# Peptides against a protein of PDB entry 1Y74, part 44

Target 1, 57 residues: chain A of PDB entry 1Y74
Amino acid sequence: LGLERDVSRAVELLERLQRSGELPPQKLQALQRVLQSRFCSAIREVYEQLYDTLDIT

## One batch from the design tools (peptide; made by RFdiffusion4, then SolubleMPNN)

Design b2_p23_4_s4
Fold by OpenDDE base, seed 2:
Structure b2_p23_4_s4 (fold): chain B 57 residues (1-57), chain A 23 residues (1-23)
Amino acid sequence: as target 1 above (57 residues)
Amino acid sequence: MEEVQRELERVEALVRELLEAAK
């Protein structure tokens, strides 16, 4: 499962977008913080565990 | 860039809703 990798890549892209100044930086930063939150990490972990357990690959 | 902004706003709104529902 690549969800952890995808989240990490999304954070990286958000950081680049913030530096470019082409988009509202406050919203980008807020989204980045959510993606890096304990809540998002916990949901990701549960998701990955369920897929591993149910063998829904 | 406008398209990217719109998509990011949608994702941000959805994530906010999820966070509120989890409280």
Scores: peptide ipSAE 0.053, ipTM 0.529, DockQ to the pose 0.378
Fold by OpenDDE base, seed 4:
Structure b2_p23_4_s4 (fold): chain B 57 residues (1-57), chain A 23 residues (1-23)
Amino acid sequence: as target 1 above (57 residues)
Amino acid sequence: MEEVQRELERVEALVRELLEAAK
């Protein structure tokens, strides 16, 4: 699964959006923090393990 | 499960707010 890569890409895009000033940076930063949280990491790990177990690509 | 649901709801709310701000 490219889930880790997709999350990393999402964070990168959020950082760019924060620097552009086009959107409220506080909300972008909050979303970035959620995506980088231990919670999201744990969820990602569980899903990746499930997909590995079920042999789902 | 309740903790997971609460965090998912928080993510959903943040995404919705960002989408509205982008309009």
Scores: peptide ipSAE 0.054, ipTM 0.544, DockQ to the pose 0.072
Fold by OpenDDE base, seed 1:
Structure b2_p23_4_s4 (fold): chain B 57 residues (1-57), chain A 23 residues (1-23)
Amino acid sequence: as target 1 above (57 residues)
Amino acid sequence: MEEVQRELERVEALVRELLEAAK
């Protein structure tokens, strides 16, 4: 689904922002870790299950 | 449910801090 791709894109953007130094890198890294966490993966899985169940096109 | 809500609140706090830093 689009959510997995969007999360991957968000991580890529966060990595670029960390290298640019425009924002506090530690907070960006913390957010990146959350997006790559088992928690985020579990939420994505639930979302995908609901999406399939509700037959959203 | 309480654990999920606590983690979502942490994510929200991090996003808020990043948005404030980007101003």
Scores: peptide ipSAE 0.053, ipTM 0.540, DockQ to the pose 0.049
Fold by OpenDDE base, seed 3:
Formats: C-alpha cells, sequence, structure tokens
Structure b2_p23_4_s4 (fold): chain B 57 residues (1-57), chain A 23 residues (1-23)
C-alpha cells in the first residue's frame, strides 16, 4: 500500500501551505503533527498489516 | 494553490476517518 508515500506527500504539501501564509499556520501545523505522530504511524502500520494478512484488494 | 487545497482536503478527510475509527 502506498500509504506511507501518500502521508509523506501530504506533509510536504502542508509545509508549503504554511510557508505561503494564505491559511492559518497553527491549524496546518497541528494537522502536520497528527500525520507525523506515533499514533498515526501505528494506525498506518496496523492498517497495512491487516490488509496484507487478509489479502483485501 | 487549488491543487494543494484539494490534496489537503483529502488528508483532512483521512485524518478524520482515522480518529473516528479509533473511538
Amino acid sequence: as target 1 above (57 residues)
Amino acid sequence: MEEVQRELERVEALVRELLEAAK
């Protein structure tokens, strides 16, 4: 699953938005922190493992 | 900007789904 790549791309986009100043940087930074958190990483890992184990397409 | 906003909305939706699944 490309979830790791998608999350990495999402973080990159959030960093660009924070630099542009067009949106409230604090909310964008909070979302970035969630995506980079151990919680989100653990959920992603469990999700990927479940799909690998169950062979769900 | 529009492309970045669309991708951000997708990420926000994903995060919301993950938080709901964790409840």
Scores: peptide ipSAE 0.046, ipTM 0.514, DockQ to the pose 0.618

Design b2_p23_5_s1 (from b2_p23_5, 8 letters changed)
Fold by OpenDDE base, seed 2:
Structure b2_p23_5_s1 (fold): chain B 57 residues (1-57), chain A 23 residues (1-23)
Amino acid sequence: as target 1 above (57 residues)
Amino acid sequence: SERLRLFERALEELRELEEELRR
């Protein structure tokens, strides 16, 4: 389980998409803000803790 | 924000549950 790395990779890809101009940047930027928010980080932390305890996979 | 505060409370409840299950 490497959610932190996956989120970081997702942000990187979003930044590339914004620079390419292939897609409208506003929604991509909004998604990036969500992924980098304290809210998202907190959810990730709780998920990882529960995953370790419950072994949900 | 109020929304974030409410969410933080929910996350705390999840943490408490996690600790209970770990014991």
Scores: peptide ipSAE 0.025, ipTM 0.454, DockQ to the pose 0.031
Fold by OpenDDE base, seed 1:
Structure b2_p23_5_s1 (fold): chain B 57 residues (1-57), chain A 23 residues (1-23)
Amino acid sequence: as target 1 above (57 residues)
Amino acid sequence: SERLRLFERALEELRELEEELRR
């Protein structure tokens, strides 16, 4: 799995949505901050470790 | 919309969890 790449892609999409003005930008920015946070990266790391160990594919 | 409300709730829950884990 490539969660880091997926998160990066999600952030890119959120940035585009913010520029489009179709949705409230403040909430999109809040989600972006969550995805880029140390909290989210820690969860990603744990998930990747478990994924490799348990082979949950 | 319902979808937007659910999104807002999810964000709040994530923030609460983040704060809890930092304590």
Scores: peptide ipSAE 0.028, ipTM 0.500, DockQ to the pose 0.046; fails the geometry check
Fold by OpenDDE base, seed 5:
Structure b2_p23_5_s1 (fold): chain B 57 residues (1-57), chain A 23 residues (1-23)
Amino acid sequence: as target 1 above (57 residues)
Amino acid sequence: SERLRLFERALEELRELEEELRR
């Protein structure tokens, strides 16, 4: 479905933002941890099972 | 900033949801 790729891209962007110093890096890192968590992986899996034929990319 | 505050609130809500689903 492409959500895994999109999440990976989001994490990459968060890492860039952390390095830029434009925003408090601790909060960005916390969001990164959430996006990489088993919780988000499970939600993504459920979504992909329900909407496997939907092109969201 | 307001945008940062909104981000912090969204993160907090997401964490709360995560904790509720793990109970």
Scores: peptide ipSAE 0.028, ipTM 0.504, DockQ to the pose 0.045
Fold by OpenDDE base, seed 3:
Structure b2_p23_5_s1 (fold): chain B 57 residues (1-57), chain A 23 residues (1-23)
Amino acid sequence: as target 1 above (57 residues)
Amino acid sequence: SERLRLFERALEELRELEEELRR
């Protein structure tokens, strides 16, 4: 499971969107901050641990 | 747009959940 990689990819795409100016930068930054927050990281870690033990398919 | 409104609502719900878990 590569949720950390997926989050990193999402952040990368958000940064590109911010540079393009097509969408409100403040909203994109808010989403980026959520994805990079300690809260989101903790939830991801718990999910990954459960995935390893329960073999969620 | 409706899409942007849904995006804003999702962020709000995440913030509410975050605050709830932090007590």
Scores: peptide ipSAE 0.028, ipTM 0.498, DockQ to the pose 0.045

Design b2_p23_5_s2 (from b2_p23_5, 7 letters changed)
Fold by OpenDDE base, seed 2:
Parts: sequence; C-alpha cells; structure tokens
Structure b2_p23_5_s2 (fold): chain B 57 residues (1-57), chain A 23 residues (1-23)
Amino acid sequence: as target 1 above (57 residues)
Amino acid sequence: AEALRRFEEALRELRELERELEA
C-alpha cells in the first residue's frame, strides 16, 4: 500500500512550498499538520484493514 | 469497532485542524 508513502511525499512537497513563500506559510503548515495528524493514520489503518478483509486486488 | 472509534476520535481532531486551516 502506497498511502503512507504518498502522504509523506505530500508533506515533503508542502515543506518546499513553504520555503518558496508563494503561498501563505501558516495555511501550508496547518495543511501539513492535517496530513501528519492521527486522522491520516486512522484512515490508513481502516483502509488497510478493509483491504485485507475484502482481499481487493 | 475499535478502529471505527479511533477514526471518530481522529475526525474530531481533524475538525479542529480544519478550523485552523480556514483561519
């Protein structure tokens, strides 16, 4: 499953955007926190459980 | 059931973060 990797990549890209100053840094930081939140971990956990249970190819 | 409970708790945290993002 690539969800964890994709979220990590998104966080990395947000860090680059923050450094560029093209967008409001506080809002980007807030978005980064959302992606690093327990919510994303919970989504991943539920998704992985469903994937294992339903045996989705 | 436990995963769903944890998910609901995480949703509450998300709502707080969303408010910060919208501010």
Scores: peptide ipSAE 0.060, ipTM 0.566, DockQ to the pose 0.072
Fold by OpenDDE base, seed 1:
Structure b2_p23_5_s2 (fold): chain B 57 residues (1-57), chain A 23 residues (1-23)
Amino acid sequence: as target 1 above (57 residues)
Amino acid sequence: AEALRRFEEALRELRELERELEA
């Protein structure tokens, strides 16, 4: 699945937005931390396993 | 029991991060 890649891309975009200063950096950083949390990574792993097992299109 | 403890810890961390995002 491209979920790991999509999350990584989202984090990269958040970093760019933080550097631009167009949005409050603190909240963008908080969102980045949520996406990089151990819980989110665990959910992603379970989701990928279920996706492979159930063969969802 | 170990897996449950780790899961509960991850939930607490997520809730703290979400509260920070909402603040």
Scores: peptide ipSAE 0.040, ipTM 0.545, DockQ to the pose 0.064
Fold by OpenDDE base, seed 3:
Structure b2_p23_5_s2 (fold): chain B 57 residues (1-57), chain A 23 residues (1-23)
Amino acid sequence: as target 1 above (57 residues)
Amino acid sequence: AEALRRFEEALRELRELERELEA
């Protein structure tokens, strides 16, 4: 289970890209907000609960 | 019923964020 880790890594990379100034920061910030949204958190929670309950092998 | 309402709210929030990203 690495969904939370992957989202956190994505947010970190977006922050780096914003600091570099090579890309429009507004769109990067918007994407970061999406990844940090309550919706994404809710989906992640459901996913993690199912992952803990089911043995997906 | 509560879970469904919360899900619908989350979808609305997502749609708003998507519009901001596309702007």
Scores: peptide ipSAE 0.039, ipTM 0.545, DockQ to the pose 0.067
Fold by OpenDDE base, seed 5:
Structure b2_p23_5_s2 (fold): chain B 57 residues (1-57), chain A 23 residues (1-23)
Amino acid sequence: as target 1 above (57 residues)
Amino acid sequence: AEALRRFEEALRELRELERELEA
């Protein structure tokens, strides 16, 4: 699904924001970790399974 | 049962990360 790509893009953007130093890097890093967490991965997996099972347009 | 345990573990990890973000 595009969700994995979107999450990867979000992580990339967060990395850029961290390098800019305009925002608290620690909070951005925490958000990045949340997006890369096992929980988010598990939710993504469930979503993908449901998406494949259900005809969601 | 194993999947449920892994999910519960992931929930705990998420809660820890959320606390770090809110701090």
Scores: peptide ipSAE 0.045, ipTM 0.554, DockQ to the pose 0.067

Design b2_p23_5_s3 (from b2_p23_5, 8 letters changed)
Fold by OpenDDE base, seed 3:
Structure b2_p23_5_s3 (fold): chain B 57 residues (1-57), chain A 23 residues (1-23)
Amino acid sequence: as target 1 above (57 residues)
Amino acid sequence: SEALRRFQEALEELRRLEEELRR
């Protein structure tokens, strides 16, 4: 759904920045870990449940 | 870029919330 897609897009953008070398790798890795964290996943699940409940398409 | 800065700040806020919820 929307949040999962946005998180995936954000990770892709960070990977691109990592390859370009514009930012320190360790800082980018930290940001990537936040996006892929269990906490972020839990928030995504709540959002997905809301979409399922409200039948938002 | 400013957009990247704002994005990073949002992620830092999420990290703060994570730490708060973990106590």
Scores: peptide ipSAE 0.040, ipTM 0.477, DockQ to the pose 0.049
Fold by OpenDDE base, seed 4:
Structure b2_p23_5_s3 (fold): chain B 57 residues (1-57), chain A 23 residues (1-23)
Amino acid sequence: as target 1 above (57 residues)
Amino acid sequence: SEALRRFQEALEELRRLEEELRR
C-alpha cells in the first residue's frame, strides 16, 4: 500500500537520522510515536480498504 | 541533511492526509 510504504520510508529515514546524530533521541522517539499512532493506523486501514475495493496492485 | 529533508517532506504528506480526513 502506498501509505504503508510512505510510513515505512519515513521510519527508515528516522533511523538514518538517529545513526547520523542529526536528530536528538527525544525528538526521534516523539516522531516514531506519531508514525505509530492510531491516526496513522486508521489512515492505513482506510487506504487498505480502498485498495481492496479498487483492486489496486 | 538529505535524510532530514526527505523525512520532512514525508511528514508534510502525512499532515496533508490528516487535514483531508478531518475536513
Scores: peptide ipSAE 0.047, ipTM 0.471, DockQ to the pose 0.054; fails the geometry check
Fold by OpenDDE base, seed 2:
Structure b2_p23_5_s3 (fold): chain B 57 residues (1-57), chain A 23 residues (1-23)
Amino acid sequence: as target 1 above (57 residues)
Amino acid sequence: SEALRRFQEALEELRRLEEELRR
């Protein structure tokens, strides 16, 4: 799914930034909260339901 | 850096979806 791919990409980039130290710890934590937010989960659920209904992989 | 720019772009896309859903 497009959103799942974008979120996964964002998480991977976040991990790279974490290892390199390019982001201050405060901003890193804030970004992690955004990616793990209920909002992102809700949108993912809508996407998953849509693809389940249409039987698309 | 390139990694930071790409990450920011991904977040901007998510933020855009959030704004669209809340309007």
Scores: peptide ipSAE 0.047, ipTM 0.468, DockQ to the pose 0.054
Fold by OpenDDE base, seed 1:
Structure b2_p23_5_s3 (fold): chain B 57 residues (1-57), chain A 23 residues (1-23)
Amino acid sequence: as target 1 above (57 residues)
Amino acid sequence: SEALRRFQEALEELRRLEEELRR
């Protein structure tokens, strides 16, 4: 899934930024809120259900 | 800086998608 891939990429990069200490905690928390937003989670769920139904590889 | 740039690009793509789906 395009969205799932983008989220996964963003999370991976966020983890790298966490380890490097490149971002202050306040900015890091704001970015985490965006990635873990209810909207993003809901969209992922719908997309996953659709692709499971269509059995898209 | 490169990791930050890539991360920002990913966030911008997600934000654009959010805006389109909320419209």
Scores: peptide ipSAE 0.044, ipTM 0.472, DockQ to the pose 0.055

Design b2_p23_5_s4 (from b2_p23_5, 7 letters changed)
Fold by OpenDDE base, seed 3:
Structure b2_p23_5_s4 (fold): chain B 57 residues (1-57), chain A 23 residues (1-23)
Amino acid sequence: as target 1 above (57 residues)
Amino acid sequence: SEALKKFQEALEELRRLEEELER
């Protein structure tokens, strides 16, 4: 799924920023709040539902 | 999925960092 690819890319970018220490604390908190938003959680829920009911490769 | 697992791990890491910055 495109979502899986986008999530993987986002995680990769965040990991790079975290390891380099280049992410300002304010931006880190902002990113966390966005990623933990109800919207993102809903998207994850839909994604998980798809994998629960479908065998997607 | 592996992507979802990594996403969850990233969120947990962000939470840990936030807590450290607040303390």
Scores: peptide ipSAE 0.041, ipTM 0.457, DockQ to the pose 0.053
Fold by OpenDDE base, seed 2:
Structure b2_p23_5_s4 (fold): chain B 57 residues (1-57), chain A 23 residues (1-23)
Amino acid sequence: as target 1 above (57 residues)
Amino acid sequence: SEALKKFQEALEELRRLEEELER
C-alpha cells in the first residue's frame, strides 16, 4: 500500500537522523511535540488499538 | 504490518529521547 510504504520510508529517515546525530536536539524536540499533538496522538492511539485488538503485523 | 510496528517503535524512541532532553 502507498500509505504503508510512505510510513516505512518516513520511519527509516527519522531513525537515520536520530542515530547519526544529524538532527539537532532542538529540532528533534520540535518534531516530538508535533507527533504528540492532540491530532497526531489521536491517530496514534487508533493505530495502537488496532494493533492490540487485531494483531496487525 | 511491519510498517505499523516500525512506526510504533520509532515513536517510542522519540519519546525516550524527549525525556532525556528534558533532564
Scores: peptide ipSAE 0.046, ipTM 0.479, DockQ to the pose 0.052; fails the geometry check
Fold by OpenDDE base, seed 1:
Structure b2_p23_5_s4 (fold): chain B 57 residues (1-57), chain A 23 residues (1-23)
Amino acid sequence: as target 1 above (57 residues)
Amino acid sequence: SEALKKFQEALEELRRLEEELER
C-alpha cells in the first residue's frame, strides 16, 4: 500500500543522502532505523486494516 | 542549518513516538 511504498522511498532517499555526505551520518542512520522500526510497521498495519474495513479512495 | 534543525526535531519526535508505542 501507499504507506509502505512511501517509507521504502524515504529509506532509499536517505541512503542517497548518506552517500552524498550532506547530512551527519549518525543522525541519518538513526532516522533510517526509525523508519524501519516496529513503530512504522505497526502504523502500516493499522493503515492496512483501516483501508480494508473502510472504502478509502 | 535551519534544515538540519528541522531534521533533528523530526528525528527526535519519531524516536519519542517509537518509544511510546513499544513501551
Scores: peptide ipSAE 0.024, ipTM 0.432, DockQ to the pose 0.049; fails the geometry check
Fold by OpenDDE base, seed 5:
Structure b2_p23_5_s4 (fold): chain B 57 residues (1-57), chain A 23 residues (1-23)
Amino acid sequence: as target 1 above (57 residues)
Amino acid sequence: SEALKKFQEALEELRRLEEELER
């Protein structure tokens, strides 16, 4: 699914921002909280359910 | 999923940064 690719790309971008030091730690903390939010958790659960039943590669 | 594993690892890294900011 596009979601898997988009998540992978987002992780790559965040890692680049972290390594470069361009993203302030406080913003990283804010991103952490957003990504660990109930909304993102629900999206992940839906993704996992789709992964179990669909060919997402 | 490789993407989900990498996502989890990224969240753990962010968690470590949060802990450093709190210390």
Scores: peptide ipSAE 0.039, ipTM 0.451, DockQ to the pose 0.051

Design b2_p23_6_s2 (from b2_p23_6, 10 letters changed)
Fold by OpenDDE base, seed 4:
Structure b2_p23_6_s2 (fold): chain B 57 residues (1-57), chain A 23 residues (1-23)
Amino acid sequence: as target 1 above (57 residues)
Amino acid sequence: REVEEALRRIEEALRLARELERR
């Protein structure tokens, strides 16, 4: 179950990058919205189940 | 620079994912 933490960390990093002004904040916000979407969550759950099933060490 | 490239790659992957969702 690392992917949920990695996605949560990616969202946190995107929020920091939005505040730094180094990158277009609208694009970062759009990416954050995608990572927090129900679609991304459903894909994450499928991948987590596949990793748990395939024993990808 | 590397962050902008990573963001471009993610934006491309998301375009492909949305194209697959419409099939």
Scores: peptide ipSAE 0.032, ipTM 0.509, DockQ to the pose 0.052
Fold by OpenDDE base, seed 1:
Parts: C-alpha cells; sequence; structure tokens
Structure b2_p23_6_s2 (fold): chain B 57 residues (1-57), chain A 23 residues (1-23)
C-alpha cells in the first residue's frame, strides 16, 4: 500500500530539512518520532487490513 | 514560510491524535 511509502518519504524529507538548518531541528525530530511511533504503525496496519477487505478503488 | 505553516498544522493534528489515544 502507498501509505508505508508515503510515511517513509515524509521521514526522509524531515531528515533533509534537519540538515538544511532552515528550521529548528528539535521540532522536526519530534514529528519524525511521531511518524515512527507504534501508534502510526498500528493505524497503518488497520488501514491496510480495511483496504484489503473493502476493495476500496 | 509555507513549510513552517504546514509543520504547525501537522503539530496541531498530532496533538489532537495524542489526546484521542489517552481516552
Amino acid sequence: as target 1 above (57 residues)
Amino acid sequence: REVEEALRRIEEALRLARELERR
């Protein structure tokens, strides 16, 4: 499913923004930690199961 | 400016999500 790839891409973009120094790195790290949290993983798994069950085109 | 505003909106959505997890 596209969601895992989109989350992985969002994390990569946050790491690039941390290296550019344009934004306070602590806030970007906090957002990265949330995207990598067990909560975001559990919501992704539920979404994947519902997508496979409901055949949402 | 646009990136900072998008990040602020995401910070707010994540705060609401954490409040829902605690109920």
Scores: peptide ipSAE 0.032, ipTM 0.516, DockQ to the pose 0.051
Fold by OpenDDE base, seed 2:
Structure b2_p23_6_s2 (fold): chain B 57 residues (1-57), chain A 23 residues (1-23)
Amino acid sequence: as target 1 above (57 residues)
Amino acid sequence: REVEEALRRIEEALRLARELERR
């Protein structure tokens, strides 16, 4: 599943957007903290386990 | 404009997710 890679890419894009100053840095940082949270990791693990259990290609 | 609209939608989804986590 590409979800870990997609989350890592989303974090990298948020760091770039914070440096550009085009968007409110505080909101981007709050979203980055959520994506790097234990909660987001636990939801990712549940999602990966569901795909592994359901044999969804 | 599109990125700001996407970020508003994510902010709303994260608000709803935090409300569900408290129930």
Scores: peptide ipSAE 0.032, ipTM 0.509, DockQ to the pose 0.051
Fold by OpenDDE base, seed 5:
Structure b2_p23_6_s2 (fold): chain B 57 residues (1-57), chain A 23 residues (1-23)
Amino acid sequence: as target 1 above (57 residues)
Amino acid sequence: REVEEALRRIEEALRLARELERR
């Protein structure tokens, strides 16, 4: 699954939105920090393992 | 309008994520 790529793309989009100034940067930065956290990475790893085990197509 | 609704949903998801990080 491309979840790592999708998370990386979401972070890139959040960085662009922060630079445009169109949206409150503090909330976007908080979301970016959560997506880059060890907690989010651990959830992603568990999800990938469950996906591989449950054969969720 | 759609962006403000998306931001509200993100704020709720971030609250839930912080509650999960504390357990």
Scores: peptide ipSAE 0.032, ipTM 0.518, DockQ to the pose 0.052

Design b2_p23_7_s1 (from b2_p23_7, 12 letters changed)
Fold by OpenDDE base, seed 1:
Structure b2_p23_7_s1 (fold): chain B 57 residues (1-57), chain A 23 residues (1-23)
Amino acid sequence: as target 1 above (57 residues)
Amino acid sequence: LEELLRAVLEEIQRMLEELRRLE
């Protein structure tokens, strides 16, 4: 179970990319907004519930 | 630039694989 950590890491990396100024920030910010959306949070919750139900180790 | 973009893409790929496998 790493999905929450992986989302947090992806957001951190996107914030670093935006701060570098090497790329137009709009697409990076849009991707960050998707990763931080209520929709992605709901998918994560369903994933965690399925993981718990299946007793995957 | 390239290394940081690669790191983002690799992270998204891990997330998608975790979702696919429930790992």
Scores: peptide ipSAE 0.176, ipTM 0.719, DockQ to the pose 0.053
Fold by OpenDDE base, seed 5:
Order: sequence, then C-alpha cells, then structure tokens
Structure b2_p23_7_s1 (fold): chain B 57 residues (1-57), chain A 23 residues (1-23)
Amino acid sequence: as target 1 above (57 residues)
Amino acid sequence: LEELLRAVLEEIQRMLEELRRLE
C-alpha cells in the first residue's frame, strides 16, 4: 500500500515548506492538518479494507 | 521553493491516483 507512505511524504514536504519561511504557513499548516486528520485516517482505513477485500496485488 | 512545491503537488497526485486505482 503506497497511500500511507505518500501521506507521510506529503506531510514531511509540507513541514519543510513551513520551516523555509518563504510562504505564509497558515495554508500549508491547514493542508497538513487535513492529511493528519482522523478523517484522512478513516479514508485510509476504508481504502485498506477495500484493497484487502478486492485482493489487488 | 518551486521544486518543493512541485514535489508536494506530485505527491498529492500520486495519493489521488492510488485512491482511484485502489493500489
């Protein structure tokens, strides 16, 4: 499953962007909060369950 | 800056593609 890895990588990149100070952090932090939210985690859990059920290898 | 923004966008695109394919 690449999705968990992709979420983790997106969060890492957003944290680097916030630390650079080159951009207003508020929108980047909001996007990071969405990616780390219980809502995003629930979507991932449903995705993993569907993946397991469909046995997509 | 631009390269890092591009990397974020590419990562979001991969996530959306995985969600679409269930891979």
Scores: peptide ipSAE 0.176, ipTM 0.720, DockQ to the pose 0.052
Fold by OpenDDE base, seed 4:
Structure b2_p23_7_s1 (fold): chain B 57 residues (1-57), chain A 23 residues (1-23)
Amino acid sequence: as target 1 above (57 residues)
Amino acid sequence: LEELLRAVLEEIQRMLEELRRLE
C-alpha cells in the first residue's frame, strides 16, 4: 500500500515549498489541509479495505 | 521552485493512479 506514503511525501514537499517563500503559502496550505483532512483519511481507509478484499480474492 | 512543484504534482498523480488501480 503506497497511498499513505504518497500522502506523507506530498505533505512533506508542500511544507518545503511553503518554507521557501517563493510562492504565496495560502494555496499550498489549503492543499496540505485537504491531504491531511478526515475526508482523505476516509478515502484511504476505504481504499485499503477494498485492496485487502481484492487481494484475498 | 519548478522541480519542487513538479515533484508535488507527480506525487498527487501517483496517489490518484494508486486509487484508480487499487494497487
Scores: peptide ipSAE 0.176, ipTM 0.719, DockQ to the pose 0.053
Fold by OpenDDE base, seed 3:
Order: C-alpha cells, then structure tokens, then sequence
Structure b2_p23_7_s1 (fold): chain B 57 residues (1-57), chain A 23 residues (1-23)
C-alpha cells in the first residue's frame, strides 16, 4: 500500500530537516509527531480496510 | 533547505491524493 510508504518517507525527510539545523525544529517535530500519532495510524488502518474491501486495482 | 522542504510537501501531497482516490 502506497500510504504506509509515503508516511515513512515523509518522517525520514522531516528527520533530515531537523538534523540540518537550518529551521526551528519545533514545527517539524510537531508534524512528525502527527504523522507518527495513533490518529494517523487509525486513518491508515481505515484506508487499508477500505482499499481491501473495494478491491481497487 | 528548499529542496528538502519541497520533497516533504510533495510527499504529503501524494499521501493526500492516495487517501482521496484509495490508490
């Protein structure tokens, strides 16, 4: 499923941005926390269930 | 800096499009 890969890639890129020190880390860290949250995981689970149920090619 | 910010935004856009289309 593309969504799990895309979440993982977005987190990796946010970690790289935080390590660069070029930006205040607080907003980047907040966005990373949202992407790794239980809420985001629940949305992903619903997406995966819908994808499986609808049998989208 | 700008390239990494663009890459993050493009990734979020892909995630939103996948959610919208269930792709």
Amino acid sequence: as target 1 above (57 residues)
Amino acid sequence: LEELLRAVLEEIQRMLEELRRLE
Scores: peptide ipSAE 0.175, ipTM 0.719, DockQ to the pose 0.053

Design b2_p23_7_s2 (from b2_p23_7, 9 letters changed)
Fold by OpenDDE base, seed 1:
Structure b2_p23_7_s2 (fold): chain B 57 residues (1-57), chain A 23 residues (1-23)
Amino acid sequence: as target 1 above (57 residues)
Amino acid sequence: LLRELLEVLEELRRMFEELERLE
């Protein structure tokens, strides 16, 4: 689904940005923790259930 | 890198706003 792909891509990009040292890592790491949280996984599950019900290909 | 991250975060924001409107 788009949400899972976009969360995974956002995490990958945040990890790359943290390794580059171009930006202060603290805010990037905080955002990565949010995206990898149980909260974001629960929202993804709700989103998947809604789209499965709507049969949106 | 940063631009692509902002583009992905904007798409995530849009999906969250769509979910909020279903309530």
Scores: peptide ipSAE 0.228, ipTM 0.724, DockQ to the pose 0.052
Fold by OpenDDE base, seed 2:
Structure b2_p23_7_s2 (fold): chain B 57 residues (1-57), chain A 23 residues (1-23)
Amino acid sequence: as target 1 above (57 residues)
Amino acid sequence: LLRELLEVLEELRRMFEELERLE
């Protein structure tokens, strides 16, 4: 689903930006921790269940 | 890099707003 792909892409981009040193790493690392959290995983599971129930691809 | 991150975060924001409307 788009959400899993977009979360994975956001994490990859955050890791690249932290390595480039173009931006202060603290806020980027905090956002990466949120996107990799059990909370974000639970929201993804709810999203997947809603799409499975609605038969939306 | 930063532009593409902002684009992906905007897509994530839209998906969260859609979920909030279903509740």
Scores: peptide ipSAE 0.229, ipTM 0.726, DockQ to the pose 0.052
Fold by OpenDDE base, seed 3:
Structure b2_p23_7_s2 (fold): chain B 57 residues (1-57), chain A 23 residues (1-23)
Amino acid sequence: as target 1 above (57 residues)
Amino acid sequence: LLRELLEVLEELRRMFEELERLE
């Protein structure tokens, strides 16, 4: 689903930006931790259930 | 890299705003 793909892409981009050293790593790492949190996983599961329900209608 | 991250975060924001409107 779009949300899972976009979260995974955001994490990949944050890991690349942390390795480049162009930006302070602490804020990028904090955002990556939020996107990999149980909260974002729970929202993804809710979104998947809603999307599956709407695609069947 | 930074531009593409901001584009993906904007898409994520829109999906969260859509979820908030379904309540």
Scores: peptide ipSAE 0.226, ipTM 0.724, DockQ to the pose 0.052
Fold by OpenDDE base, seed 5:
Structure b2_p23_7_s2 (fold): chain B 57 residues (1-57), chain A 23 residues (1-23)
Amino acid sequence: as target 1 above (57 residues)
Amino acid sequence: LLRELLEVLEELRRMFEELERLE
């Protein structure tokens, strides 16, 4: 499902940006923590239940 | 890197706005 892929891609990009040093890492790390939180996983489960017909496999 | 992150975050934002409109 698109949300899981987009969350995983966002986390990968945040980790790359933290390693580049181009931006202050604290805000990037805070956003990564939100995207990897149990809250974000619960919202993903709700989204998957509501949009189970968007078979973007 | 930053552009692609912003594009992914905008797509995530749209999905959250769609969820908010279902309530």
Scores: peptide ipSAE 0.231, ipTM 0.725, DockQ to the pose 0.052

